# Peptides against a protein of PDB entry 2ODG: the designs that were tried, part 100

Target 1, 89 residues: chain A of PDB entry 2ODG
Amino acid sequence: MTTSQKHRDFVAEPMGEKPVGSLAGIGEVLGKKLEERGFDKAYVVLGQFLVLKKDEDLFREWLKDTCGANAKQSRDCFGCLREWCDAFL

## One batch from the design tools (peptide; made by RFdiffusion4, then SolubleMPNN)

Design b2_p28_7_s3 (from b2_p28_7, 11 letters changed)
Fold by OpenDDE base, seed 5:
Structure b2_p28_7_s3 (fold): chain B 89 residues (1-89), chain A 28 residues (1-28)
Amino acid sequence: as target 1 above (89 residues)
Amino acid sequence: MEEEKKLIEEGVEKAKELLEKEKEEEEE
């Protein structure tokens, strides 16, 4: 499985207060829906990822139910957060 | 990484709060 430049840019450094749309797999449409639900920053989505104990199935289903992410989008977002955690946590 | 750690902790707490709100709305 290959990664995008967006993924590589995100996992290369601390996320700080980056917007939710900086996450791989999260485009403008999904980002707006997440923001409307209160997930306005990438670190809040990371918070959800950690609350779900980094479980892939739980997180990807949550993302689908919350913003309508498809299988690729949820996979890309999960992988982005997993690799970020491997580097910084 | 102290500032980063604080943001992560804040993100966890906010996510918990948002998740509980969504659960409450689905149960009504």
Scores: peptide ipSAE 0.600, ipTM 0.876, DockQ to the pose 0.910
Fold by OpenDDE base, seed 3:
Structure b2_p28_7_s3 (fold): chain B 89 residues (1-89), chain A 28 residues (1-28)
Amino acid sequence: as target 1 above (89 residues)
Amino acid sequence: MEEEKKLIEEGVEKAKELLEKEKEEEEE
């Protein structure tokens, strides 16, 4: 499967204080819902990803339940965080 | 590098706090 330019841009550099909407699979609608739940920065979603011990099923279900992400959006977001961790952790 | 690690640690802590708040809301 191919990755988006948004994915490539995110995994190319440290995330710093990038907004949650900078994550692949997270558009404006999902980003606003995540912000309302307190996940306003990409590093907070990364925190959740690490709390779940990088488990794909747990993370994708959490993302679906938290902001209504569909299968593609949750897959893109998970893959984005996984590849970022491979590069920087 | 050190600033990035600090942000990641803060993200983990905040995620844990948010998860606990959600659990408390489900029990009421």
Scores: peptide ipSAE 0.598, ipTM 0.874, DockQ to the pose 0.925
Fold by OpenDDE base, seed 1:
Structure b2_p28_7_s3 (fold): chain B 89 residues (1-89), chain A 28 residues (1-28)
Amino acid sequence: as target 1 above (89 residues)
Amino acid sequence: MEEEKKLIEEGVEKAKELLEKEKEEEEE
């Protein structure tokens, strides 16, 4: 399976203070729900990813429970953060 | 890169805080 351009754009550079909606798999609907829960920046979602020890099942279930992400959206978001960490951490 | 690491540390702390708040709300 090929990645999206949104994924490639995110993993190409440091994330800095990019909004949560910059993450692959996170559109406007999911982004607004995450912001309402206090996850307004991509680095805060990265923080959650690291708190969950980069565990795919834990992270994807958390994302589903927090903003209603479907299987593809949670997979895309997880893959985006995993590859970003491989490049910059 | 120090600023990036600082933001990541801040993100971890904020995520922990938010997770604890969610646990407290679920227990109430």
Scores: peptide ipSAE 0.598, ipTM 0.875, DockQ to the pose 0.926
Fold by OpenDDE base, seed 2:
Structure b2_p28_7_s3 (fold): chain B 89 residues (1-89), chain A 28 residues (1-28)
Amino acid sequence: as target 1 above (89 residues)
Amino acid sequence: MEEEKKLIEEGVEKAKELLEKEKEEEEE
Protein backbone atom coordinates (compact mmCIF):
# COMPACT_ATOMS: atom_id res chain seq x y z
CA MET B 1 0.00 0.00 0.00
CA THR B 2 1.02 3.60 -0.58
CA THR B 3 1.48 6.08 2.25
CA SER B 4 0.90 9.82 2.42
CA GLN B 5 3.52 12.46 2.99
CA LYS B 6 1.88 13.11 6.35
CA HIS B 7 2.48 9.47 7.26
CA ARG B 8 6.10 9.61 6.13
CA ASP B 9 6.72 12.82 8.06
CA PHE B 10 5.33 11.31 11.25
CA VAL B 11 7.17 7.99 11.15
CA ALA B 12 10.50 9.61 10.28
CA GLU B 13 11.15 11.10 13.73
CA PRO B 14 10.22 10.83 17.41
CA MET B 15 6.73 12.16 17.97
CA GLY B 16 7.51 14.11 21.13
CA GLU B 17 4.60 16.32 22.06
CA LYS B 18 3.12 16.54 18.56
CA PRO B 19 -0.60 17.24 18.55
CA VAL B 20 -3.03 14.44 17.81
CA GLY B 21 -3.69 16.00 14.42
CA SER B 22 -0.18 15.14 13.28
CA LEU B 23 -1.18 11.48 12.96
CA ALA B 24 -1.96 10.20 9.48
CA GLY B 25 -5.69 9.90 8.95
CA ILE B 26 -6.46 12.49 11.63
CA GLY B 27 -7.58 15.81 10.17
CA GLU B 28 -8.97 18.88 11.89
CA VAL B 29 -12.43 17.40 12.47
CA LEU B 30 -11.23 14.13 13.98
CA GLY B 31 -8.44 15.88 15.84
CA LYS B 32 -10.84 18.24 17.60
CA LYS B 33 -13.10 15.36 18.59
CA LEU B 34 -10.16 13.41 19.99
CA GLU B 35 -8.98 16.47 21.91
CA GLU B 36 -12.45 16.88 23.41
CA ARG B 37 -12.19 13.31 24.68
CA GLY B 38 -8.81 13.96 26.29
CA PHE B 39 -6.64 12.62 23.48
CA ASP B 40 -4.88 15.90 22.80
CA LYS B 41 -1.43 14.57 21.92
CA ALA B 42 -0.25 11.92 19.51
CA TYR B 43 1.50 10.10 22.37
CA VAL B 44 -1.85 9.67 24.16
CA VAL B 45 -3.30 7.98 21.09
CA LEU B 46 -0.14 5.88 20.97
CA GLY B 47 -0.89 5.03 24.59
CA GLN B 48 -4.33 3.80 23.61
CA PHE B 49 -2.82 1.84 20.74
CA LEU B 50 -0.51 0.08 23.20
CA VAL B 51 -3.27 -0.46 25.78
CA LEU B 52 -5.21 -2.25 23.06
CA LYS B 53 -2.17 -4.50 22.52
CA LYS B 54 -1.55 -3.05 19.05
CA ASP B 55 -4.63 -4.91 17.81
CA GLU B 56 -5.82 -3.44 14.53
CA ASP B 57 -9.49 -4.31 14.86
CA LEU B 58 -9.73 -3.08 18.45
CA PHE B 59 -7.90 0.15 17.71
CA ARG B 60 -9.77 0.98 14.54
CA GLU B 61 -13.10 0.27 16.19
CA TRP B 62 -12.12 2.44 19.15
CA LEU B 63 -11.10 5.27 16.84
CA LYS B 64 -14.37 5.02 14.94
CA ASP B 65 -16.41 5.05 18.14
CA THR B 66 -14.40 7.86 19.71
CA CYS B 67 -14.18 10.38 16.88
CA GLY B 68 -16.15 8.96 13.96
CA ALA B 69 -13.18 7.94 11.83
CA ASN B 70 -14.03 6.18 8.59
CA ALA B 71 -12.30 3.04 7.34
CA LYS B 72 -9.54 4.88 5.49
CA GLN B 73 -8.85 7.30 8.33
CA SER B 74 -8.65 4.52 10.92
CA ARG B 75 -6.45 2.41 8.64
CA ASP B 76 -4.11 5.33 7.99
CA CYS B 77 -3.87 6.15 11.69
CA PHE B 78 -3.27 2.54 12.69
CA GLY B 79 -0.61 2.10 10.02
CA CYS B 80 1.07 5.32 11.10
CA LEU B 81 1.34 4.19 14.72
CA ARG B 82 2.39 0.66 13.80
CA GLU B 83 5.22 1.85 11.60
CA TRP B 84 6.28 4.44 14.16
CA CYS B 85 6.50 1.71 16.80
CA ASP B 86 8.52 -0.49 14.46
CA ALA B 87 11.01 2.34 14.06
CA PHE B 88 11.24 3.65 17.62
CA LEU B 89 10.08 1.00 20.11
CA MET A 1 15.48 8.51 23.97
CA GLU A 2 14.58 8.94 27.61
CA GLU A 3 12.18 11.81 27.01
CA GLU A 4 10.32 9.83 24.39
CA LYS A 5 10.01 6.85 26.72
CA LYS A 6 8.61 9.10 29.42
CA LEU A 7 6.00 10.50 27.05
CA ILE A 8 5.01 7.00 25.96
CA GLU A 9 4.56 5.95 29.58
CA GLU A 10 2.48 9.07 30.23
CA GLY A 11 0.41 8.33 27.16
CA VAL A 12 -0.27 4.78 28.27
CA GLU A 13 -1.26 5.93 31.74
CA LYS A 14 -3.51 8.69 30.45
CA ALA A 15 -5.15 6.34 27.98
CA LYS A 16 -5.86 3.85 30.78
CA GLU A 17 -7.37 6.61 32.90
CA LEU A 18 -9.56 7.83 30.06
CA LEU A 19 -10.70 4.30 29.29
CA GLU A 20 -11.61 3.64 32.92
CA LYS A 21 -13.48 6.93 33.09
CA GLU A 22 -15.49 5.99 30.02
CA LYS A 23 -16.31 2.58 31.50
CA GLU A 24 -17.43 4.14 34.76
CA GLU A 25 -19.66 6.59 32.91
CA GLU A 26 -21.15 3.76 30.86
CA GLU A 27 -21.85 1.64 33.95
CA GLU A 28 -23.67 4.50 35.77
Scores: peptide ipSAE 0.596, ipTM 0.874, DockQ to the pose 0.925

Design b2_p28_7_s4 (from b2_p28_7, 13 letters changed)
Fold by OpenDDE base, seed 5:
Structure b2_p28_7_s4 (fold): chain B 89 residues (1-89), chain A 28 residues (1-28)
Amino acid sequence: as target 1 above (89 residues)
Amino acid sequence: MEEEQKLVEEGVEKAKELLKEEEEKEKE
């Protein structure tokens, strides 16, 4: 599997105050839904990823239930956060 | 801000519930 430029841009630098929509797999539709649930920044979603102990299945299920992410979107988002953590945690 | 905080807390609790359910399944 290949990664997107969006993924590469996200994992290359500190997350800072990046919006939730900067995460790979999170487009405008999913981003708006996440923001409506209080997950407006990428670091808030990172928080959920860490609370779930970086478990792929649990995180992807949560993301699906929270914003309606499909399998590809949740996979891309998970991979983005995993690689970011590998670089910066 | 308080409403946003509540929404995030609800999200965290849902995540913790998923974790608990998974841990219970692994013990069976």
Scores: peptide ipSAE 0.260, ipTM 0.745, DockQ to the pose 0.133
Fold by OpenDDE base, seed 4:
Structure b2_p28_7_s4 (fold): chain B 89 residues (1-89), chain A 28 residues (1-28)
Amino acid sequence: as target 1 above (89 residues)
Amino acid sequence: MEEEQKLVEEGVEKAKELLKEEEEKEKE
């Protein structure tokens, strides 16, 4: 499948202090909801991804339950974190 | 900051619950 430029931009470099909204699939709406739950930085969401042992179904379910992400948004976010980890973790 | 930490901790616990539930289902 094709990836977005947002995805490519995220996976290309160290995550650092990037906001949660820099994750593929996470727009302004989902980003604000995640921030309201304490997930203001991309690395905090990465933490959840790792706690869930990089399991796609569990992570996507968590993301949906936490911020209301739809299937595409959760898939894009998962793929973004997975590929970032493949490169940098 | 304490409130923010609490929110994150709630998120972590939710994730851990999902993991536990999945592991329990696999054992059945």
Scores: peptide ipSAE 0.267, ipTM 0.749, DockQ to the pose 0.134
Fold by OpenDDE base, seed 1:
Structure b2_p28_7_s4 (fold): chain B 89 residues (1-89), chain A 28 residues (1-28)
Amino acid sequence: as target 1 above (89 residues)
Amino acid sequence: MEEEQKLVEEGVEKAKELLKEEEEKEKE
């Protein structure tokens, strides 16, 4: 399976102040729901990813429970954060 | 600002709870 251009764009550079919607798998619908829960920036979601010790199952479960992400959306978001961390953390 | 911070903290606690549950399952 190939990654999306959105994934490639995110993992290619420092995260900075990028909005949560810049994460792969996070579209307009999920982005708004995350923002309503205080997760307005990608780095806040990164924080959750790190608190969960980069565990895929736990992170994807949290994302599903928080914003209703489906399997593909949570997988894409997890992969995006994992590869970003491999490059910059 | 304080309300937003509270929401994030609630999210963090939720994640920590998931982690705790997973660790407890691994010990059983």
Scores: peptide ipSAE 0.259, ipTM 0.743, DockQ to the pose 0.135
Fold by OpenDDE base, seed 3:
Structure b2_p28_7_s4 (fold): chain B 89 residues (1-89), chain A 28 residues (1-28)
Amino acid sequence: as target 1 above (89 residues)
Amino acid sequence: MEEEQKLVEEGVEKAKELLKEEEEKEKE
């Protein structure tokens, strides 16, 4: 599978204060739902990714339960955070 | 601010529950 430009843009640099919507797989709809749950910044979602010990199935399940992400959206978001961590963590 | 923090804490608790469920599943 190929990655999106949104994915490449995110993994290319430190995430800093980037909004949650900057994550691959997270559009306006999912972004708003995540913000309503307190996950307004990408680094807050990164926190959940790390709490779940970078486990793909657990993270994708959490994301689905939290904002209703489908399989592709959760896969894209997981891959985005995984590759960002490989570069900067 | 306090309400937002509570919402994040609920998200963390959900993650802890998932970890616990996975551990019990692997033990069986």
Scores: peptide ipSAE 0.260, ipTM 0.744, DockQ to the pose 0.088

Design b2_p28_8_s1 (from b2_p28_8, 14 letters changed)
Fold by OpenDDE base, seed 3:
Structure b2_p28_8_s1 (fold): chain B 89 residues (1-89), chain A 28 residues (1-28)
Amino acid sequence: as target 1 above (89 residues)
Amino acid sequence: TLEREQELVEEGLKKAKELLEKEKKEKE
């Protein structure tokens, strides 16, 4: 599988205050839904990712339940956070 | 177990959300 430019842009640097929509797999629709649930920054979703101990199935299910992410969107988002953590955590 | 850990996280997040909502309403 290949990654998107959005993925590469995110994993290349510290995420800082980047909005949740900067995560791979999170478009405007999902981003707005996440913001409505209090997940306005990428680091908040990172927090959930870490609380779930980086478990792919748990995180992807959480993302689906929280904002309605489909399989590809949740996979892209998970991969984005996983690789970011590999580089910076 | 993993299942129990997941439940605890979910319960914690639920409680946190409830507290945040109460705080929000209190300040409205």
Scores: peptide ipSAE 0.106, ipTM 0.608, DockQ to the pose 0.058
Fold by OpenDDE base, seed 1:
Structure b2_p28_8_s1 (fold): chain B 89 residues (1-89), chain A 28 residues (1-28)
Amino acid sequence: as target 1 above (89 residues)
Amino acid sequence: TLEREQELVEEGLKKAKELLEKEKKEKE
């Protein structure tokens, strides 16, 4: 499977103040739900990813519970954060 | 408000911590 352009755009540069909707797998629907829960920036979701020790199953479960992400959305988001961390963390 | 946003993030963090603890107990 190939990654999306959205994934490639995110992992290519420092995260900075990018909105949560910049994460692969996070569209407008999930983005709004995350923002309503206080996760307005991608780095806030990154924080949860790191607290969960970069564990795929835990993170994907958290994301599903928090905003209702399906399997593909949570997989895409996890992969996006994992590869970003490999490059910049 | 900033205060409300902080509270929401803290609630999310608490949920993440609970997941960690559940996994730890399961693997012990």
Scores: peptide ipSAE 0.191, ipTM 0.720, DockQ to the pose 0.090
Fold by OpenDDE base, seed 4:
Structure b2_p28_8_s1 (fold): chain B 89 residues (1-89), chain A 28 residues (1-28)
Amino acid sequence: as target 1 above (89 residues)
Amino acid sequence: TLEREQELVEEGLKKAKELLEKEKKEKE
């Protein structure tokens, strides 16, 4: 599959203080919902990803339950974090 | 507030842990 430019931009450099909305699959709508739940930074979502031991199904389910992400959004977000971890973790 | 934000994150963590526990039970 092909990735978005947003994905490539995220996985190319250290995460730092990037907002949650910088994650692939996380637009303004999902970003706001995540922020309302305390997930304002991408690294907070990364934390959940790691707590779930990088499991795709668990993470995508969590994301769906937390902010209402659809299948594509959760897939994009998962892939973004997975590849970022492969590069920097 | 910081306290409220922390509570919200903890709720998120709780949900994640519940998923892990469900997976564990399904495999038993």
Scores: peptide ipSAE 0.178, ipTM 0.707, DockQ to the pose 0.089
Fold by OpenDDE base, seed 2:
Structure b2_p28_8_s1 (fold): chain B 89 residues (1-89), chain A 28 residues (1-28)
Amino acid sequence: as target 1 above (89 residues)
Amino acid sequence: TLEREQELVEEGLKKAKELLEKEKKEKE
């Protein structure tokens, strides 16, 4: 699979205080929805990812249910967090 | 408020844990 520049930018460095919208697959629409649910920072979503034991299906389902992410968006977001964890966790 | 944000995150966490528990029960 190919990755976006947004993905590469995110996985290349510590996420720090990056907003949730910095995650691949999370655009303005999904970002706003996530923020409304308390997920304002990327690391909060990372927390959910880790709680779900990095399980792709569970995370993508959670993301869909939480903000309405479609298949591509949830896939991109999952891949982004997975690769970030591989590098930094 | 911070309190509201925490509540929202906790609600999300609860939902995630429910999914996790469903998977566990399915594997049992």
Scores: peptide ipSAE 0.184, ipTM 0.715, DockQ to the pose 0.090

Design b2_p28_8_s2 (from b2_p28_8, 14 letters changed)
Fold by OpenDDE base, seed 1:
Structure b2_p28_8_s2 (fold): chain B 89 residues (1-89), chain A 28 residues (1-28)
Amino acid sequence: as target 1 above (89 residues)
Amino acid sequence: MLEEEKQLVKEGLEKAKKLLEEEEKKKE
């Protein structure tokens, strides 16, 4: 499987103040739902990813419960954060 | 940040902490 351009754009540089919608797998619908729950920046979601010890199953379950992400969306978001951490953490 | 936003972030964090706690209990 190949990654999206959105994934490549995110993992290529420091996260900074990027909005939550810049994460792969997080489109307009999921982005709005996350923002309504206080997760407006990508680094806030990164925080939850790290609290869950980078565990794929736990993170994808959290994301599904928080914003209703489906299997592909949660997989894409997880992969995006994992590869970003490999490069910058 | 606003108090309402703090509360929302806190609730999201508690969900993650609960999942972690449940997973740790399974491994004991």
Scores: peptide ipSAE 0.200, ipTM 0.730, DockQ to the pose 0.112
Fold by OpenDDE base, seed 4:
Structure b2_p28_8_s2 (fold): chain B 89 residues (1-89), chain A 28 residues (1-28)
Amino acid sequence: as target 1 above (89 residues)
Amino acid sequence: MLEEEKQLVKEGLEKAKKLLEEEEKKKE
C-alpha cells in the first residue's frame, strides 16, 4: 500500500501539539467533528488508539462511530498512528 | 479545561471503553 505525503509528514516527527486534522485520513470535515467531541489535538486521538490497545478493528470502529469516518479515512488514520507509534512510542 | 469539554472527552472515552468491554466479553 502507498501512503500519502500527509501520512509521511505526520510519522516523521513527534506530533507535539499538532491538530487532529494533521492525522492522515482526517480532513476538515472529520477534523471539525472530532474537535466538537473534544478531540482537538492529534495526541487525544492517539490516546484513544492506545486505550484500544492499538487494535485496528476497534480503533477504526471507534473513529467511525465518533466522527463518521469511512473505511479509507479510518484505515489511513490507523496506519498513521500505528507507524507513528512504531517510530516514537 | 472547561467542564463542558471534559464531558465531551469523557463521552468519547466511554465509547472506546465500551468497545474494549465488548471485545473482552466476546473472548469469554
Scores: peptide ipSAE 0.215, ipTM 0.739, DockQ to the pose 0.089
Fold by OpenDDE base, seed 5:
Structure b2_p28_8_s2 (fold): chain B 89 residues (1-89), chain A 28 residues (1-28)
Amino acid sequence: as target 1 above (89 residues)
Amino acid sequence: MLEEEKQLVKEGLEKAKKLLEEEEKKKE
């Protein structure tokens, strides 16, 4: 399995103030929904990911419940945050 | 992660989630 360029772009550098839509798996539709829920920056979703103790099932379920992410979208987003944390946390 | 721990985490975060959502709605 390969990653997207979007994934590679995100995990390559500190996320800083990157918008939530910069996360792999988070397109325009999901991004808007997340922003409406207060998750406007990628680091806010990161915070949720960390509070959920990096658990894949918890995070992916949360993401689905929060913005309606499908299996691929939640998987891509989880993988993006996991690999970013491996590099920078 | 234990299921009980997962449930506690989810319950704890739900309050924060709702609060955050409400704050965003106030901006509309």
Scores: peptide ipSAE 0.131, ipTM 0.675, DockQ to the pose 0.059
Fold by OpenDDE base, seed 3:
Structure b2_p28_8_s2 (fold): chain B 89 residues (1-89), chain A 28 residues (1-28)
Amino acid sequence: as target 1 above (89 residues)
Amino acid sequence: MLEEEKQLVKEGLEKAKKLLEEEEKKKE
């Protein structure tokens, strides 16, 4: 499967203070829900990804439980963080 | 990752989630 431009834009550079909505798979609806749970920056979600030891199933389940992400959204978000880590971690 | 390890990680994560939610609610 191909990636989105949003994915490519995110994985191309250090994430810094980018908002959570910059992550692939995280639109306005999911972004607002994540912010309401204290996940306002992309690096906070990265933190959860790392705490979960980069496990795909755990992370995607966490994302679903936290903001209601569907399979496509959680897959896109996971792939975004995985490839970012491959480049910068 | 072993299932048992996954469960331990999830348990710890839930504590963090609870704290975050409580903190956000206090701001309301």
Scores: peptide ipSAE 0.116, ipTM 0.661, DockQ to the pose 0.059

Design b2_p28_8_s3 (from b2_p28_8, 15 letters changed)
Fold by OpenDDE base, seed 2:
Structure b2_p28_8_s3 (fold): chain B 89 residues (1-89), chain A 28 residues (1-28)
Amino acid sequence: as target 1 above (89 residues)
Amino acid sequence: MLEEERKLIEEGVKKAKELLEEEEKKLE
C-alpha cells in the first residue's frame, strides 16, 4: 500500500495538539463534522482509536457513522493512526 | 515519548470515553 504525503507528515512527528484535519483521510468536510461531535483534535480521535482497542473494523465503522467517511477515507485514517502508534506509542 | 504527548493521549482517551458514553445514552 502506498501512502500520501499527508500521512507521512503526520506519522513522522508527535501529533501534539494538531487539529483533527491533520489526519490522513480527514479533509475539511469530515474534519468539520468530527469537530461538531467533539472530536476537534487528532489526539481525541487517537483516544477513540485506543478505546476501540485499535480494532480496524470497529474504528472504521465508527468513523463512517460519526462523520460519513467513505472506505478510502476511513482506511487512510486508520492506517495513519496505526502507524503513528507503531512509531511513538 | 514526550511527557506532554503522553498527557494529551490520556486526555484524548478520557474525552473519547466521555463522548462515547454521551452517544450511548442517546440510544437508550
Scores: peptide ipSAE 0.602, ipTM 0.885, DockQ to the pose 0.840
Fold by OpenDDE base, seed 5:
Structure b2_p28_8_s3 (fold): chain B 89 residues (1-89), chain A 28 residues (1-28)
Amino acid sequence: as target 1 above (89 residues)
Amino acid sequence: MLEEERKLIEEGVKKAKELLEEEEKKLE
């Protein structure tokens, strides 16, 4: 499996207050839905990722249920957060 | 990691828990 430039850009540095749309797999459509549900920053989605104990199945199902992410989008987002954590946590 | 980054992560965890609780209330 290969990664996108968007993924590489995100995992290369601290996320700070980057918007939720900076996450790999999260485009404009999913980003707007996440923002409407209160997940406006990438660090809030990271918070959810950590609350779910970094569990892939739980996180990807949550993302699907919350914003309608498909399998690839949820996989990309999960992988993005996992690799960010490996680098910085 | 940077202290400011750590603080944001802690805030993110807090907010995620709050949002999850609010969503669960809607399902009751």
Scores: peptide ipSAE 0.607, ipTM 0.887, DockQ to the pose 0.843
Fold by OpenDDE base, seed 1:
Structure b2_p28_8_s3 (fold): chain B 89 residues (1-89), chain A 28 residues (1-28)
Amino acid sequence: as target 1 above (89 residues)
Amino acid sequence: MLEEERKLIEEGVKKAKELLEEEEKKLE
């Protein structure tokens, strides 16, 4: 499987204060739902990713429960954060 | 990494923990 350009753009540089919608797999619909729950920036979702010890099953289930992400969306978001961490953490 | 980036990551972890605690209280 190949990654999206959105994924490649995100993992190429420090995330800074990028909005949550900059994450791969997070479109406008999911982004708004995440913002309503207090996850307004990508670094806050990264925070949740780290709190869950980078566990794929825990993170993807959390994302589904929090904003209704489907399997592909949660996979794309998880992969995006995992590869970003491999490059910058 | 950049100090500013490190600070944001720490703030993200802190906020995520706070949000998780708030959600747990709502479900009780």
Scores: peptide ipSAE 0.605, ipTM 0.886, DockQ to the pose 0.845
Fold by OpenDDE base, seed 3:
Parts: C-alpha cells; sequence; structure tokens
Structure b2_p28_8_s3 (fold): chain B 89 residues (1-89), chain A 28 residues (1-28)
C-alpha cells in the first residue's frame, strides 16, 4: 500500500505535542470528535494504541466507535502509529 | 528517545486509561 505525505511527515520525527489531527487518517471532522472525547493530542491516541497492545483490530474498532472513522481512515491511522513506534519506541 | 518525549508517552497512556474508565462509568 502507498502512504500519504501526511503519514511520511508524521513518522519522520518525534511527535511531541502535535495535535490529534496530525495523525494520518484523522481529518478535521474526526479530529474534532476525538478532541470532544478527550483525545486532543496525538500522544494520547498513541497511549490508547499502546493500552490496546498495538492490536490492529482492537484499535481500529475503537477508533470507529469513538469518532466514526471508516476503514481507510482507521487503517491509515493505525499504520501511522505502528511505523512511528517502529522508528522511535 | 528524548526524555520529554518519553514523559508525554507516559502521560498519554495514563490519560487513555482514565478516559476508558470514564466511558465505562457511563454504561452504569
Amino acid sequence: as target 1 above (89 residues)
Amino acid sequence: MLEEERKLIEEGVKKAKELLEEEEKKLE
């Protein structure tokens, strides 16, 4: 599968305090919904990713249930966090 | 990794757990 420039930009450096909307697959609509649920920073979503032990099915289902992400959006977000962890964690 | 980055990751894990607990309470 191909990746977006947004994905490449995110996995290239430490995430620091980047907003949740900086994650691949998370646009303005999904970002606002995540912020309303308390997931305002990318590192909080990373926290959820780690709590779920990097399980793809669990994470993607959580993302769908939390903000209404579709299959592509959840796949892009999961892949973004997975590759970031491979580089920095 | 940077020490500051590690601290943020730890805070993210902590906050995620707290948020999950709050969501579970809404089911009561």
Scores: peptide ipSAE 0.610, ipTM 0.886, DockQ to the pose 0.851

Design b2_p28_8_s4 (from b2_p28_8, 15 letters changed)
Fold by OpenDDE base, seed 3:
Structure b2_p28_8_s4 (fold): chain B 89 residues (1-89), chain A 28 residues (1-28)
Amino acid sequence: as target 1 above (89 residues)
Amino acid sequence: MLEEEKKLIEEGVEKAKKLLEEEEKKKE
């Protein structure tokens, strides 16, 4: 599967305090819903990713239930965090 | 990794845990 430029931009450097909308698969609609639930920064979503022990099914289901992400959006977001962790954790 | 990055990751984990706990309470 191919990745987007948004994905490549995110995994290329430390995330710091980047907003949640910087994650691949998270557009303005999903970003606003995540912010309303308290997930306003990418590092908070990374926190959830790590709490779920990097499990793909658990994370993607959580993302769907939390902000209504579809299959592609949750796949892109999971892959973005997985590859970031491979590079920096 | 950067110390500041490490601090943010730890903060993110703790915030995620707290948010999940709050969501669990809403189901009661």
Scores: peptide ipSAE 0.606, ipTM 0.886, DockQ to the pose 0.852
Fold by OpenDDE base, seed 2:
Structure b2_p28_8_s4 (fold): chain B 89 residues (1-89), chain A 28 residues (1-28)
Amino acid sequence: as target 1 above (89 residues)
Amino acid sequence: MLEEEKKLIEEGVEKAKKLLEEEEKKKE
């Protein structure tokens, strides 16, 4: 699988207080929906990722249910967080 | 990792737990 430059930019450094829209797979539309549900920062979505024990199926299903992410968007977002954790956690 | 980053991650986990609980209550 190939990654986007957005993915590479995110996993290359600490996320700090980056907005949720900085995550791969999360554009303006999904980002706004996540923000409305309280997931306004990338670190909060990371929190959800960790709460779900880094389980891909659980996380991707949650993302779909929460903001309507499609398969590619949820895959890109999950992969982004997984690789970030591999680098920094 | 940076201490500041660690704090944000901890905050994110706690916030996510609360938000998840709230969403689960809505589904009941």
Scores: peptide ipSAE 0.601, ipTM 0.887, DockQ to the pose 0.828
Fold by OpenDDE base, seed 1:
Structure b2_p28_8_s4 (fold): chain B 89 residues (1-89), chain A 28 residues (1-28)
Amino acid sequence: as target 1 above (89 residues)
Amino acid sequence: MLEEEKKLIEEGVEKAKKLLEEEEKKKE
């Protein structure tokens, strides 16, 4: 499987205060739902990713329950954060 | 990593923990 340009753009640099919508798999619809739940920045979703100990099943289920992400969206978001952590943590 | 980046990650972890606790209380 290949990654998107959005994924490559995110994992190429420190995330700083990038909005939650900058994460791969998170479009306008999912981004707004995450913001409504208090996850307004990418670093807050990274925080949740780390709280869940980088567990794929736990994170993807959380994302589905929180904003209604489908299988591809949750996979893309998880992969984006995993590769970012491999590069910068 | 940059100190500013480290600070944001720490803040993200704390905010996520707080939000998770609040959501769990809503489900009770």
Scores: peptide ipSAE 0.606, ipTM 0.888, DockQ to the pose 0.842
Fold by OpenDDE base, seed 5:
Structure b2_p28_8_s4 (fold): chain B 89 residues (1-89), chain A 28 residues (1-28)
Amino acid sequence: as target 1 above (89 residues)
Amino acid sequence: MLEEEKKLIEEGVEKAKKLLEEEEKKKE
């Protein structure tokens, strides 16, 4: 599978205080739902990713349960965070 | 990594842990 430009833009630099919607796979709809649940910044979702020990199944299920992400959206978001971590952690 | 980035990641982990705890409590 290929990545999106949104993915490449995110993994290319430190995330700082980028909004949650900057994550690949997270559009406006999912972003708003995540923000309502307190996951307003990308670094908070990264926090969840790390709390779940970078486990793909756990993270993708969490994302689905939290904001209704479908399989592609959760896959894109997971891959985005995984590659960001590979570059910066 | 940048110290500023490290600080945000630490805060993100703590916030995520707190939010997860709150969500789990809602299921009870």
Scores: peptide ipSAE 0.608, ipTM 0.889, DockQ to the pose 0.833

